# Ledger of designs, part 42: peptides against a protein of PDB entry 4Y8H

Target 1, 196 residues: chain A of PDB entry 4Y8H
Amino acid sequence: TSIMAVTFKDGVILGADSRTTTGAYIANRVTDKLTRVHDKIWCCRSGSAADTQAIADIVQYHLELYTSQYGTPSTETAASVFKELCYENKDNLTAGIIVAGYDDKNKGEVYTIPLGGSVHKLPYAIAGSGSTFIYGYCDKNFRENMSKEETVDFIKHSLSQAIKWDGSSGGVIRMVVLTAAGVERLIFYPDEYEQL

## One batch from the design tools (peptide; aimed at target 1 R19 K33)

Design b2_p29_2_s2 (made by RFdiffusion4, then SolubleMPNN; from b2_p29_2, 15 letters changed)
Fold by OpenDDE base, seed 3:
Structure b2_p29_2_s2 (fold): chain B 196 residues (1-196), chain A 29 residues (1-29)
Amino acid sequence: as target 1 above (196 residues)
Amino acid sequence: SELEEILKKDKEALREKAKAAKKETPLFL
């Protein structure tokens, strides 16, 4: 897996590859690793497909309940729920999660929750097996307050590089853009990003 | 709180799901 989330001028963009593996083999299955937990709060998933889906489902449910009682949750609140689940179950779960969301008060925010269930707020985060190959690239090329287009390009190039080197990453690159204007899903196919 | 109780139940459910999932062919992201 190669996943990332990047804050930018108008919000946040999540990005992910789609490859799924089983043991040492590539599974003939394309997975959407970008998962909605609230209207403008999404997550990137790495690790166990089952574990991360279960966590996301629970978080989604909690945020729905939260919304019914208190109104729209903040991204921080969502991250705290993820953290609680991941930390308290760290011995039984294999989950790496990036939480990203947008609201008018806090704008775009990114929280990374690596294995073990710590939580870190960052301007951008990368995770998954492919992330190890792109730390240098991302550090060099990330800028704060990029445009949407610049951020899409940054993510596309970053994930392309990760996919190039990580056998556990591949397929399509999906993105979710979260802004005041709403939610936008993007998809990029190998013929496009492999040329980068 | 109600949220804490739900969270507790969900944690237990997660543990059971995780155990069950490990018995199946695991899919990794």
Scores: peptide ipSAE 0.386, ipTM 0.815, DockQ to the pose 0.865; fails the geometry check
OpenDDE base, seeds 1, 2, 4, 5: peptide ipSAE 0.354, 0.368, 0.363, 0.372; ipTM 0.788, 0.784, 0.776, 0.804; seeds 1, 2, 4, 5 fail the geometry check

Design b2_p29_2_s3 (made by RFdiffusion4, then SolubleMPNN; from b2_p29_2, 15 letters changed)
Fold by OpenDDE base, seed 5:
Structure b2_p29_2_s3 (fold): chain B 196 residues (1-196), chain A 29 residues (1-29)
Amino acid sequence: as target 1 above (196 residues)
Amino acid sequence: SELEEILEKDKEELRKLALEARKETPLTL
């Protein structure tokens, strides 16, 4: 897996590959690793498909309950719920999560929750087996307050490089754009990003 | 806190149900 989330001028963009594996082999299955937990709060998933889906389902439920009682939760609140589940169950879960969200007060925010269940707020985050290959590239090319187009391009190039080097990453690149205007889903195919 | 109150409600039951429903998927992301 190669996943990332990047804050930008107007909000935040999540990105992910779609490859799944079983043991040392690529599975003939394409997975959507970008998962909605609230209207404008989403997550990127790496690790066990079952574990991360279960976590996301529980978080979605808690955020719905929160909304019914207290109004729309912040991205920080969502990250706290993820952190609690991941940390308290760290001995039984294989999960790497990036939480990203947008609201009018805080704008775009990114929280990364690596194995072990710690939580870190960052202007951008990368995770998954492919992320190890692109720390240098991302550090060199990330800029604060990029445009939507610049951020899409940054994510596309970053994930393309991760996929190039990581046998456990591939398929399509999906993105979710979260802004004041709403939610937008993007998809890019190998014929496009392999040429970058 | 508000978050703590929510987290204490139905957390364990939801975890069990969700994990039981999905544990049969031997896929890694």
Scores: peptide ipSAE 0.367, ipTM 0.791, DockQ to the pose 0.485; fails the geometry check
OpenDDE base, seeds 1, 2, 3, 4: peptide ipSAE 0.344, 0.364, 0.365, 0.349; ipTM 0.759, 0.775, 0.775, 0.763; seeds 1, 2, 3, 4 fail the geometry check

Design b2_p29_2_s4 (made by RFdiffusion4, then SolubleMPNN; from b2_p29_2, 15 letters changed)
Fold by OpenDDE base, seed 5:
Structure b2_p29_2_s4 (fold): chain B 196 residues (1-196), chain A 29 residues (1-29)
Amino acid sequence: as target 1 above (196 residues)
Amino acid sequence: SELDEILKKDKEKLREKALAAKKETPLFL
C-alpha cells in the first residue's frame, strides 16, 4: 500500500493506490483504500483489509451518533476515535490509518495513526509499505498552501514513485478532495502515472 | 458519557471481529 493525505490552500486531498495482496502475492482484487467516515472526514487505510474496514465502520457509526447529539464532529474528534480503537486493540490489529478532514473553522487537517495506535497531526502524511521510498521526495517537494492542481500533481508524482518501487502497491491512484465546495473523487490510471 | 460507553462496547466488538477475520484468508492493503 501507498497512501497519503496533504493539506493545501483550500482543504485536504487524500490519495491511495488500489493493490491488494495476500502474503507475498498480489491478489486479483482492486480495493478502494479511501473510506468515508463522515461527509468531509475520510481516511486512508493500510494493513489488514478486514481490520481497517471494521475500524472505519465503527468510526463512521460513532460519528453518526456524535452528529445526532452534538453536531458535525471535528477532524480531531474523528482521529481521536480512530486512535482509541487502534491503540486499545494494537495487539490484535494490523492497521495504519491516515485521517483527513475539512471544516470551515480548522480547514484541512491530517492525522496519521501508525501501527501501535499513536496519533500525530501533520501538514501532510504518508504511510504504507510504499511510503518508505518517498520520504525524501515528499520532504523536498511538499509546500504549504499549494493549489488544488499543485497538490494533485504532488500526490500523483509521490504515489507514482512509491508504486514504482513497492511491489505491494499498484493499480489505480484514487484521490478524494475535501473543500468548502464539497467532495470530489479523482482516479488516475497506470497509463498516466507510470510515465512520470 | 453515552458515547464513551458505546465506544467501549465497540472496542470489544472490534476485538471479536478482528479475531474472527484472522481465521479467514488474510487480505492486505
Scores: peptide ipSAE 0.408, ipTM 0.860, DockQ to the pose 0.863; fails the geometry check
OpenDDE base, seeds 1, 2, 3, 4: peptide ipSAE 0.360, 0.368, 0.381, 0.393; ipTM 0.818, 0.816, 0.831, 0.852; seeds 1, 2, 3, 4 fail the geometry check

Design b2_p29_4_s1 (made by RFdiffusion4, then SolubleMPNN; its pose is not in this set)
Fold by OpenDDE base, seed 1:
Structure b2_p29_4_s1 (fold): chain B 196 residues (1-196), chain A 29 residues (1-29)
Amino acid sequence: as target 1 above (196 residues)
Amino acid sequence: MIDEETFKKLEEEKKEKEKKEEEEKKKLE
């Protein structure tokens, strides 16, 4: 698995590969590494698909309850909910979660929740087995306040490199763009990104 | 499971943070 989320000028973009490896875990649903927990709050999931899906489902439920009582939650609030659930279930989780969201006040934000249930706010985050191969590339090529197009290209190139070296990553590259304009889904096929 | 008390706390913390940020912004104007 290779996942990432990147803040940019107009919001945030989440990206993931699509290769499904269940390993010892049974996936009850089609593996969706990019999961909606609120209208403009999404997460990237790696590791135990079943366990992280359960966490995401619980978070979605809690954010719905939050919305009914207090209005639209911030991305920070969503990350805090994830953090608590991941910490409580840390012995059963084998990988971290990236939380990303957009609102008009805070713009695009990214929070990473690694194993152990800590939370870190970052301008961008990478995770999954493929991430180990692209730390250097991402550090070198990331820039703050990129355009949408620049950010899409950055994620595409980064995940392409991760997929190239990680046997557990592959398939299509999926992206979710979160901005004031709404939610946009993108897909890129191997024939395109393998040539990068 | 996150209970109502936790959500209340998070909302209060959010409001306090927003208030502080707004006050800081006004000082810079």
Scores: peptide ipSAE 0.194, ipTM 0.719, DockQ to the pose 0.013
OpenDDE base, seeds 2, 3, 4, 5: peptide ipSAE 0.119, 0.183, 0.186, 0.139; ipTM 0.666, 0.718, 0.705, 0.677

Design b2_p29_5 (made by RFdiffusion4)
Pose (drawn by RFdiffusion4):
Structure b2_p29_5 (pose): chain A 196 residues (1-196), chain P 29 residues (1-29)
Amino acid sequence: as target 1 above (196 residues)
Amino acid sequence: LVDTELSDAAKTGLEDTADRMHERLNAMP
């Protein structure tokens, strides 16, 4: 997997490849790794497909119940629910999850939750096996308060490289845009991003 | 993603943790 989330001027963008692996075999070339847990709180999933789906379903359920009783949860609250599940079940889970959301007060936020269940709030986050190859590129090219177009390009170029070097990443690049204007789904095909 | 099945241990643990979370949510003032 190759996954990332990036905060910018108007909010946050999540991005991911679409490859699911079963050994060297590509079980699914068009996977959607970017998953809704609330209207404007989404996550990027990496690690075990089964673990991360089970976790995301539980978190969605908790936030739906939270919304019924107390209104819209913050992105920090969503990340805390993910953490509680990942930390308390760290022996049985293989889940690397990035949580990203948009709040009108807080604008865009990114929380990354690596394997042990720790929580890290960051301007941007990268994860998944392919992310190792783009630590150098992303650290060199990221800046705060980028525009929507600049952020789409940063993610497109970053995941293009992670897919190029990582055999466990590929297929299409999917992105989810989170702003006060709503939710936008973007998709970029190999013929476009490969030759970047 | 790695294509896997959810183990019984992971399933049970997650359900137990979720139950505690829901109890706590319902007990809030």

Design b2_p29_5_s1 (made by RFdiffusion4, then SolubleMPNN; from b2_p29_5, 15 letters changed)
Fold by OpenDDE base, seed 1:
Structure b2_p29_5_s1 (fold): chain B 196 residues (1-196), chain A 29 residues (1-29)
Amino acid sequence: as target 1 above (196 residues)
Amino acid sequence: MRETELSEEAREGLEKTSKKMTEKLLALP
């Protein structure tokens, strides 16, 4: 898996590959690793498909309950719910999660929750087996307050490099853009990103 | 990402945590 989320001038963009593995083999099944937990709060998932889906389902429920009582939750609140679930169950889970969201007060925010259930707020985050190959690239090329187009390009190039070297990453690159204007879903196919 | 099944231990633990969190949320003014 190769996943990332990047804050930019107008909000935040999440990105992910779609490859799924079964044991020692690459499965033909394509997995959507970008999951909605609230209107403008999403997450990237790595590790166990079942574990991370179960976590995301609970978070979605909790945020719906929160909304019914207190209004729209912040991204920080969502990250806290993820953290609680991951930390309290760390011995039984294989889950790496990046939480990203947008609201008018805080703009785009990114929280990474690696194995163990710690939480870290960052201007951008990368995770999954493919991330090991792109730390250097991302550090050199990330800039704060990029445009939407610059950020899409940054994520596309980053994930393309991760996929190039990580056998556990591949398929399509999906992105979700979260801004004041709404939610936009993007998809890029191998024919496009392999040439980068 | 690996295709897996959710273990019983994980399921029970997550449910327990979820219930506790729900109780705390509902207890807030």
Scores: peptide ipSAE 0.724, ipTM 0.954, DockQ to the pose 0.872
OpenDDE base, seeds 2, 3, 4, 5: peptide ipSAE 0.724, 0.723, 0.723, 0.722; ipTM 0.954, 0.954, 0.955, 0.953

Design b2_p29_5_s2 (made by RFdiffusion4, then SolubleMPNN; from b2_p29_5, 17 letters changed)
Fold by OpenDDE base, seed 5:
Structure b2_p29_5_s2 (fold): chain B 196 residues (1-196), chain A 29 residues (1-29)
Amino acid sequence: as target 1 above (196 residues)
Amino acid sequence: MIDNELSKEAREGLEKVSKKMTEKLLSLP
C-alpha cells in the first residue's frame, strides 16, 4: 500500500493506490483505500483490509451519533476516535491510518495514526509499505499552501514513485479533494502515472 | 493492503471500545 494526505491552500487531498494482496500473492481485487467517515472527513487505510474497514465503520457510526447530538465533528475529534480504537486494540490489529478533513475554522488537517495507535498532526503524511521509498522525495518537494493542481501533481508523482518500487502497491491512483466547495474524487490510471 | 478476515479478538476488542465510547458520548449533556 501507498497512501498519503496533503494539506494545501484550499483544503486537503487524500491519495492512495488500489492494490490488494493475499499473503504473498496479488489478489484480483481492487480496494478503495480512501474511506469516508463523515461528509468532509476521510481516511487512508493501510495494513489489514478487514481491520481498517471495521475501524472505519465504527468511526463513521460514532461521528454520526456525535453529529446528531452536538453538530459536525472536527477532524481532530475524528482522529481521537480512530486513536481510541487503534490504541486500545493495538495487540490485535494491523492498521495504519491517515485521517484528513476540512472545515471552515481549521481548514485542511491531517492526522497520521501508525501501528500502535499514536496520533500525530502533520501538514502532510505518507504511510504504507510504499511510503519508505518516497520520504526523501516528499520532503524535498512538499510546499505549504500549494494550489489544487500542484498538490494533485505532487501526490501523483509521489505515489507513482512508491508504486515503482513497492510490489505491494499498484493499480489506479485515487484521490479525494476536500475543500469549502465540497468533495471531489479523482482517478488516474497506470498508463498516465507510470510515465512520470 | 492485505485482504484477510477480522479475527475474533479484534472484533471483540473493537466492540468493547465502541460500547464504552457510545456510553461516554451519551452521558454528556
Scores: peptide ipSAE 0.687, ipTM 0.948, DockQ to the pose 0.871
OpenDDE base, seeds 1, 2, 3, 4: peptide ipSAE 0.685, 0.683, 0.682, 0.681; ipTM 0.949, 0.948, 0.948, 0.948

Design b2_p29_5_s3 (made by RFdiffusion4, then SolubleMPNN; from b2_p29_5, 13 letters changed)
Fold by OpenDDE base, seed 1:
Structure b2_p29_5_s3 (fold): chain B 196 residues (1-196), chain A 29 residues (1-29)
Amino acid sequence: as target 1 above (196 residues)
Amino acid sequence: MVDTELSEEAREGLERTSKKMTERLLSLP
């Protein structure tokens, strides 16, 4: 898996590959690793498909309950729910999660929750087995307050490099853009990103 | 990402945590 989320001038963009593995083999199943937990709060998932889906389902439920009582939750609130689930069950889970969201007050925010259930707020985050190959690239090329187009390009190039070297990553690159204007879903196919 | 099933231990633990969080949320004014 190769996943990332990047804050930019107008909000935040999440990105992910779609490859799924079964044991030592690549599965034919394509997994959507970008999951909605609230209107403008999404997450990137790595590790166990079942574990991370179960976590995301609970978070979605909790945020719906929160909304019914207190209004729209912040991204930080969402991250805290993820954190509690991951930390309290760390011995039984294989889950790496990046939480990203947008609201008018805080703009785009990114929280990374690696194995163990710690939480870290960052301007951008990368995770999954493919992330090990792109730390250097991302550090050199990330800039704060990029445009939407610059950020899409940054994520596309980053994930392309991760996929190139990580056998556990591949398929399509999906992105979700969260801004004041709404939610936009993007998809890029191998024919496009392999040439980068 | 690995395509595997949710273990019983994970399921039970997540359910327990979920219930506790729900109870706390509902207890707030």
Scores: peptide ipSAE 0.733, ipTM 0.957, DockQ to the pose 0.883
OpenDDE base, seeds 2, 3, 4, 5: peptide ipSAE 0.729, 0.731, 0.730, 0.732; ipTM 0.956, 0.957, 0.957, 0.956

Design b2_p29_5_s4 (made by RFdiffusion4, then SolubleMPNN; from b2_p29_5, 16 letters changed)
Fold by OpenDDE base, seed 4:
Structure b2_p29_5_s4 (fold): chain B 196 residues (1-196), chain A 29 residues (1-29)
Amino acid sequence: as target 1 above (196 residues)
Amino acid sequence: MIANELSEEAKKGLEETHKKMVEKLLSLP
């Protein structure tokens, strides 16, 4: 898996590959690793598909419950819910999660929750088995307050490189853009990003 | 990402944590 989330001028963009493995085999199934937990709060998932899906389902439910009682939750609140679930169950889970969201007050925010259940607020985050191959590239090329187009290109190039080197990553690159204007879904196919 | 089944231990733990979180949330004014 190769996943990332990047804050930019107008909000935040999440990105992920789609490859899934079953045991020793690479499955043909294309998995959506970008998961909605609230209108403008999403997450990137790595590790166990079952574990991370279970966590995301609980978070989604909890945030709906929160909304019914207190109104729209912040991205920080969502991250804290993920953190609690991951930390309290760290011995039984294989989960790496990046939480990203947008609201008018805080704009785009990114919280990374690696294995173990710690939480870190960052301007951008990368995770998954493919992330080890692109730390250098991302560090050199990330800039704060990029445009939407610059950020899409940054993520596309980053994930393309991760996929190139990580056998556990591949398929399509999906992105979700969260801004004041709403939610936008993007998809890029191998024929395009492999040429980068 | 690895396709697998959710273990019983993980399921139980998540449910317990969730229960506590819900109780806390609903107890707030």
Scores: peptide ipSAE 0.696, ipTM 0.950, DockQ to the pose 0.855
OpenDDE base, seeds 1, 2, 3, 5: peptide ipSAE 0.593, 0.694, 0.622, 0.586; ipTM 0.878, 0.950, 0.885, 0.877

Design b2_p29_6 (made by RFdiffusion4)
Pose (drawn by RFdiffusion4):
Structure b2_p29_6 (pose): chain A 196 residues (1-196), chain P 29 residues (1-29)
Amino acid sequence: as target 1 above (196 residues)
Amino acid sequence: MTQAEIAEELGVPESVISSIENGTYSENL
């Protein structure tokens, strides 16, 4: 997989490829790796498809119950629920999850949760097997407080390279935009991003 | 049906059928 989340001026954008692998066979070329756990709290899933789906479903359930009793959870709270599940079950899980959300007070936030269940709050995060190939590119090209268009381009160009080199990444590029204006889903096809 | 016939019918690599039958099938993101 190739996945990433990026904070910017108006909030945060999540991005991902759409490839599911079963060996070298592409079990699903149009996978949606960007998953809602609350209206404006989403995650990017990497690693085991089964593990990350089971985790995301539980987290969505906890946050729905949290909302019923205490109102809207913070992005940090959502990330903490993911951590609790990933850390306490680290022996049985293969889940690399990036959590991103929008709060009116806190604006855009990104938390990355690698394999061991540790939590890292970052301006942007990249993960998945394809992410190794773009550490150099992303570190060179990321800046804080980018515009929406600049952030879409940064993600598009970054995942385009991760897909180019990583055989375990491909298909379409999916993005989810999180701002005070609501939620926007974006999709970019190979004929556009390949020749960038 | 053999694994090769089942694979041809479903349009997947035979190794996918073998992995389902051996209980080792998994998907990764």

Design b2_p29_6_s1 (made by RFdiffusion4, then SolubleMPNN; from b2_p29_6, 14 letters changed)
Fold by OpenDDE base, seed 2:
Structure b2_p29_6_s1 (fold): chain B 196 residues (1-196), chain A 29 residues (1-29)
Amino acid sequence: as target 1 above (196 residues)
Amino acid sequence: MSLEEIAAALGVPVEVVRAIEAGTFEEWL
């Protein structure tokens, strides 16, 4: 897996590859590692597919209940729910989560929740087995307050490099753009990103 | 359907289908 979320001028963009490993076999499938937990709060998933799905389902349900009682939750609130689940169940779960969301007050925010269930607020986060190959690239090329287009390109190039070197990453690159204007899903195929 | 036909339909190795049937299937992201 190669996943990332990047804050930018108008919000946040999540990105992920789509490859899934099954046992010892790598399947180049169209897996969706970008998961909605609220209208403008999404997560990137790495680790056990079952564990991360269960966590995301619980969070989604929790945020639905929260919304009915208190209104739209903040991204921080969502990250706190993820953190609580990951930390309290760390002995039974293998999950790496990046939470990203947009709201009018806080704009785009990114929270990374690695194994162990700590939570870190960052301007951008990368995770998964492919992330090790792109720390240097991301550090060099990330800028705060990029445009949408610059951010899409940054994510596309970053994930392309991760996929190039990580056998456990591949397939399509998916992105979700969260802004005041709404939610936009993007998809990029190997024929495009392999040329970068 | 045979295991091979299922595997082909899913775009996965036959061994993956066998693992599913055996209850040893685990997906990793």
Scores: peptide ipSAE 0.446, ipTM 0.753, DockQ to the pose 0.578; fails the geometry check
OpenDDE base, seeds 1, 3, 4, 5: peptide ipSAE 0.417, 0.373, 0.420, 0.387; ipTM 0.759, 0.751, 0.745, 0.737; seeds 1, 3, 4, 5 fail the geometry check

Design b2_p29_6_s2 (made by RFdiffusion4, then SolubleMPNN; from b2_p29_6, 12 letters changed)
Fold by OpenDDE base, seed 1:
Structure b2_p29_6_s2 (fold): chain B 196 residues (1-196), chain A 29 residues (1-29)
Amino acid sequence: as target 1 above (196 residues)
Amino acid sequence: MSVAEIAKELGVPEEVVRLILAGKYEEFL
C-alpha cells in the first residue's frame, strides 16, 4: 500500500493506490483504500483489509451518534476515535490509518495513526509499504498552501514513485478532495501515472 | 531467509510475510 493525505490552500486531499495482497499472491484488485467516516472526514487504510474496515465502520457509527448529540464532529474528534480503537486493540490489529478532514473552522487537517495507535497531526502524511520510497521526494516537494491542482500533481507524482518501487502498491490512484465546496473523487490509471 | 529478506524479495510488508508463514491468507492493503 501507498497512501497519503495533504493539506492545501482550500482543504485536504487523500490519495491511495488500489493493490491488494492475498496470501503469497499480489493482486491488482481495485480496492478502495479511501473510506468515508463522515461527510468531510475520510481515512486512508493500510494493513489488514478486515481490521481497517472494521475500525472504519465503528468510527463511522460513532461519528453518526456524535452528530446526533453534539453536531458535526471535528477531524480531531474523528482521529481520537480512530486512535482509541487502534491503541486499545494494538496487540490484535494490523492497521495503519491516515485521517483527513475539512471544516470551516479548522480547514484541512491530517492525522496519522501508525501501528501501535499513536496519533500525530501533520501538514501532510504518508504511510504504507510504499511510503518508505518517497519520504525524500515528499519532503523536498511538499509546500504549504498549494493550489488544488498543485496538490493533485504532488500526490500523483509521489504515489507514482511509491508504486514504481513497492511491489505491494499498484493499480489505480484514487484521490478524495475535501473543501468548502464539497467532496470530489478522482481516479488516475497506470497508463497516465507510469509516465511521470 | 529472514522475514525481512523474504519481504524484500516479494516486495511486500513483513506483516504479509508473517501472515503467509502463519498460514493466513487475509487480504492485506
Scores: peptide ipSAE 0.351, ipTM 0.674, DockQ to the pose 0.343; fails the geometry check
OpenDDE base, seeds 2, 3, 4, 5: peptide ipSAE 0.312, 0.345, 0.304, 0.339; ipTM 0.654, 0.681, 0.662, 0.668; seeds 2, 3, 4, 5 fail the geometry check

Design b2_p29_6_s3 (made by RFdiffusion4, then SolubleMPNN; from b2_p29_6, 13 letters changed)
Fold by OpenDDE base, seed 3:
Structure b2_p29_6_s3 (fold): chain B 196 residues (1-196), chain A 29 residues (1-29)
Amino acid sequence: as target 1 above (196 residues)
Amino acid sequence: MSLEEIAEALGVPVEVVEAILAGTYEEFL
């Protein structure tokens, strides 16, 4: 897996590859690793497909209940719920999560929750097995307050590099753009990003 | 079709087909 979320001028963009594995076997299934937990709060998933889906489902349900009682939750609230679940169940879970969301008060925010259930608020986050190959690239090329187009290109190039080197990453690149204007899903196929 | 024929058609190991049919196929992201 190669996943990332990047804050930018108008909000936040999540990005992910789509490859899955079963032990040593690389599955040809195109998985969506970008999961909605609220209208403008999404996550990137790495690790066990079942574990991360279960966590996301619980968070989604919790945030629905929260919304019914208190109104729209903040991204920080969502990250806190993820953190509690991941930390309290750390001995039984294989889950790496990036939480990203947009609201009018806080704008785009990114929280990374690695194995063990710590939480870190960052301007951008990368995770998954492919992330190890792109720390240097991301550090050199990330800028605060990029445009949407610059941020899409940054994510596309970053994930392309991760996929190039990580055998556990590949397939399509999916993105979710979260802004005041709404939610936009993007998809990029190998024919495009392999040439970068 | 046999499991082997299905596996060949899908381009996957027969063990994967068996796991799918058994509902025990596990995936990692």
Scores: peptide ipSAE 0.386, ipTM 0.769, DockQ to the pose 0.614; fails the geometry check
OpenDDE base, seeds 1, 2, 4, 5: peptide ipSAE 0.382, 0.378, 0.372, 0.375; ipTM 0.765, 0.765, 0.754, 0.759; seeds 1, 2, 4, 5 fail the geometry check

Design b2_p29_6_s4 (made by RFdiffusion4, then SolubleMPNN; from b2_p29_6, 13 letters changed)
Fold by OpenDDE base, seed 3:
Structure b2_p29_6_s4 (fold): chain B 196 residues (1-196), chain A 29 residues (1-29)
Amino acid sequence: as target 1 above (196 residues)
Amino acid sequence: MSLEEIAEALGVPVEVVRLIEAGKYREFL
């Protein structure tokens, strides 16, 4: 897996490859690793598909309950729920999560929750097996307050590089753009990103 | 896009795409 979330001028963009593995085999499954937990709060998932799906479902449920009682939760609140689940169940879970969301008060925010269930707020985060190949690239090329287009290109290039080197990453690149204007899903195919 | 178009774009068999969409397998991301 190669996943990332990047804050930018108008919000946040999540990105992910789509490759999954089944046991010892690379399954070129086009899995959607970008999961909605609230209207403008999404997560990137790495690790066990079942574990991360269960976590995301529980978080979604909690955020729905929260919304009914208190109104729209903040991204920080969502990250806190993820953290609690990941930390309290760390011995039984293989889950790496990036939480990203947009609201009018806080704008785009990114929280990374690696294995073990710590939480870190960052201007951008990368995770998954492919992330190890792109730390240097991302550090060099990330800028604060990029445009949407610049951020899409940054994510596309970053994930393309991760996919190039990580056998556990590949397929399509999916993105979710979260802004005041709404939610936008993007998809990029190998013919496009492999040439980057 | 059709499953065939996705499979072709990904360079994988159509069956793999079907399996992906079916979510039937123990998967690691």
Scores: peptide ipSAE 0.390, ipTM 0.715, DockQ to the pose 0.346; fails the geometry check
OpenDDE base, seeds 1, 2, 4, 5: peptide ipSAE 0.328, 0.327, 0.328, 0.344; ipTM 0.696, 0.706, 0.697, 0.691; seeds 1, 2, 4, 5 fail the geometry check

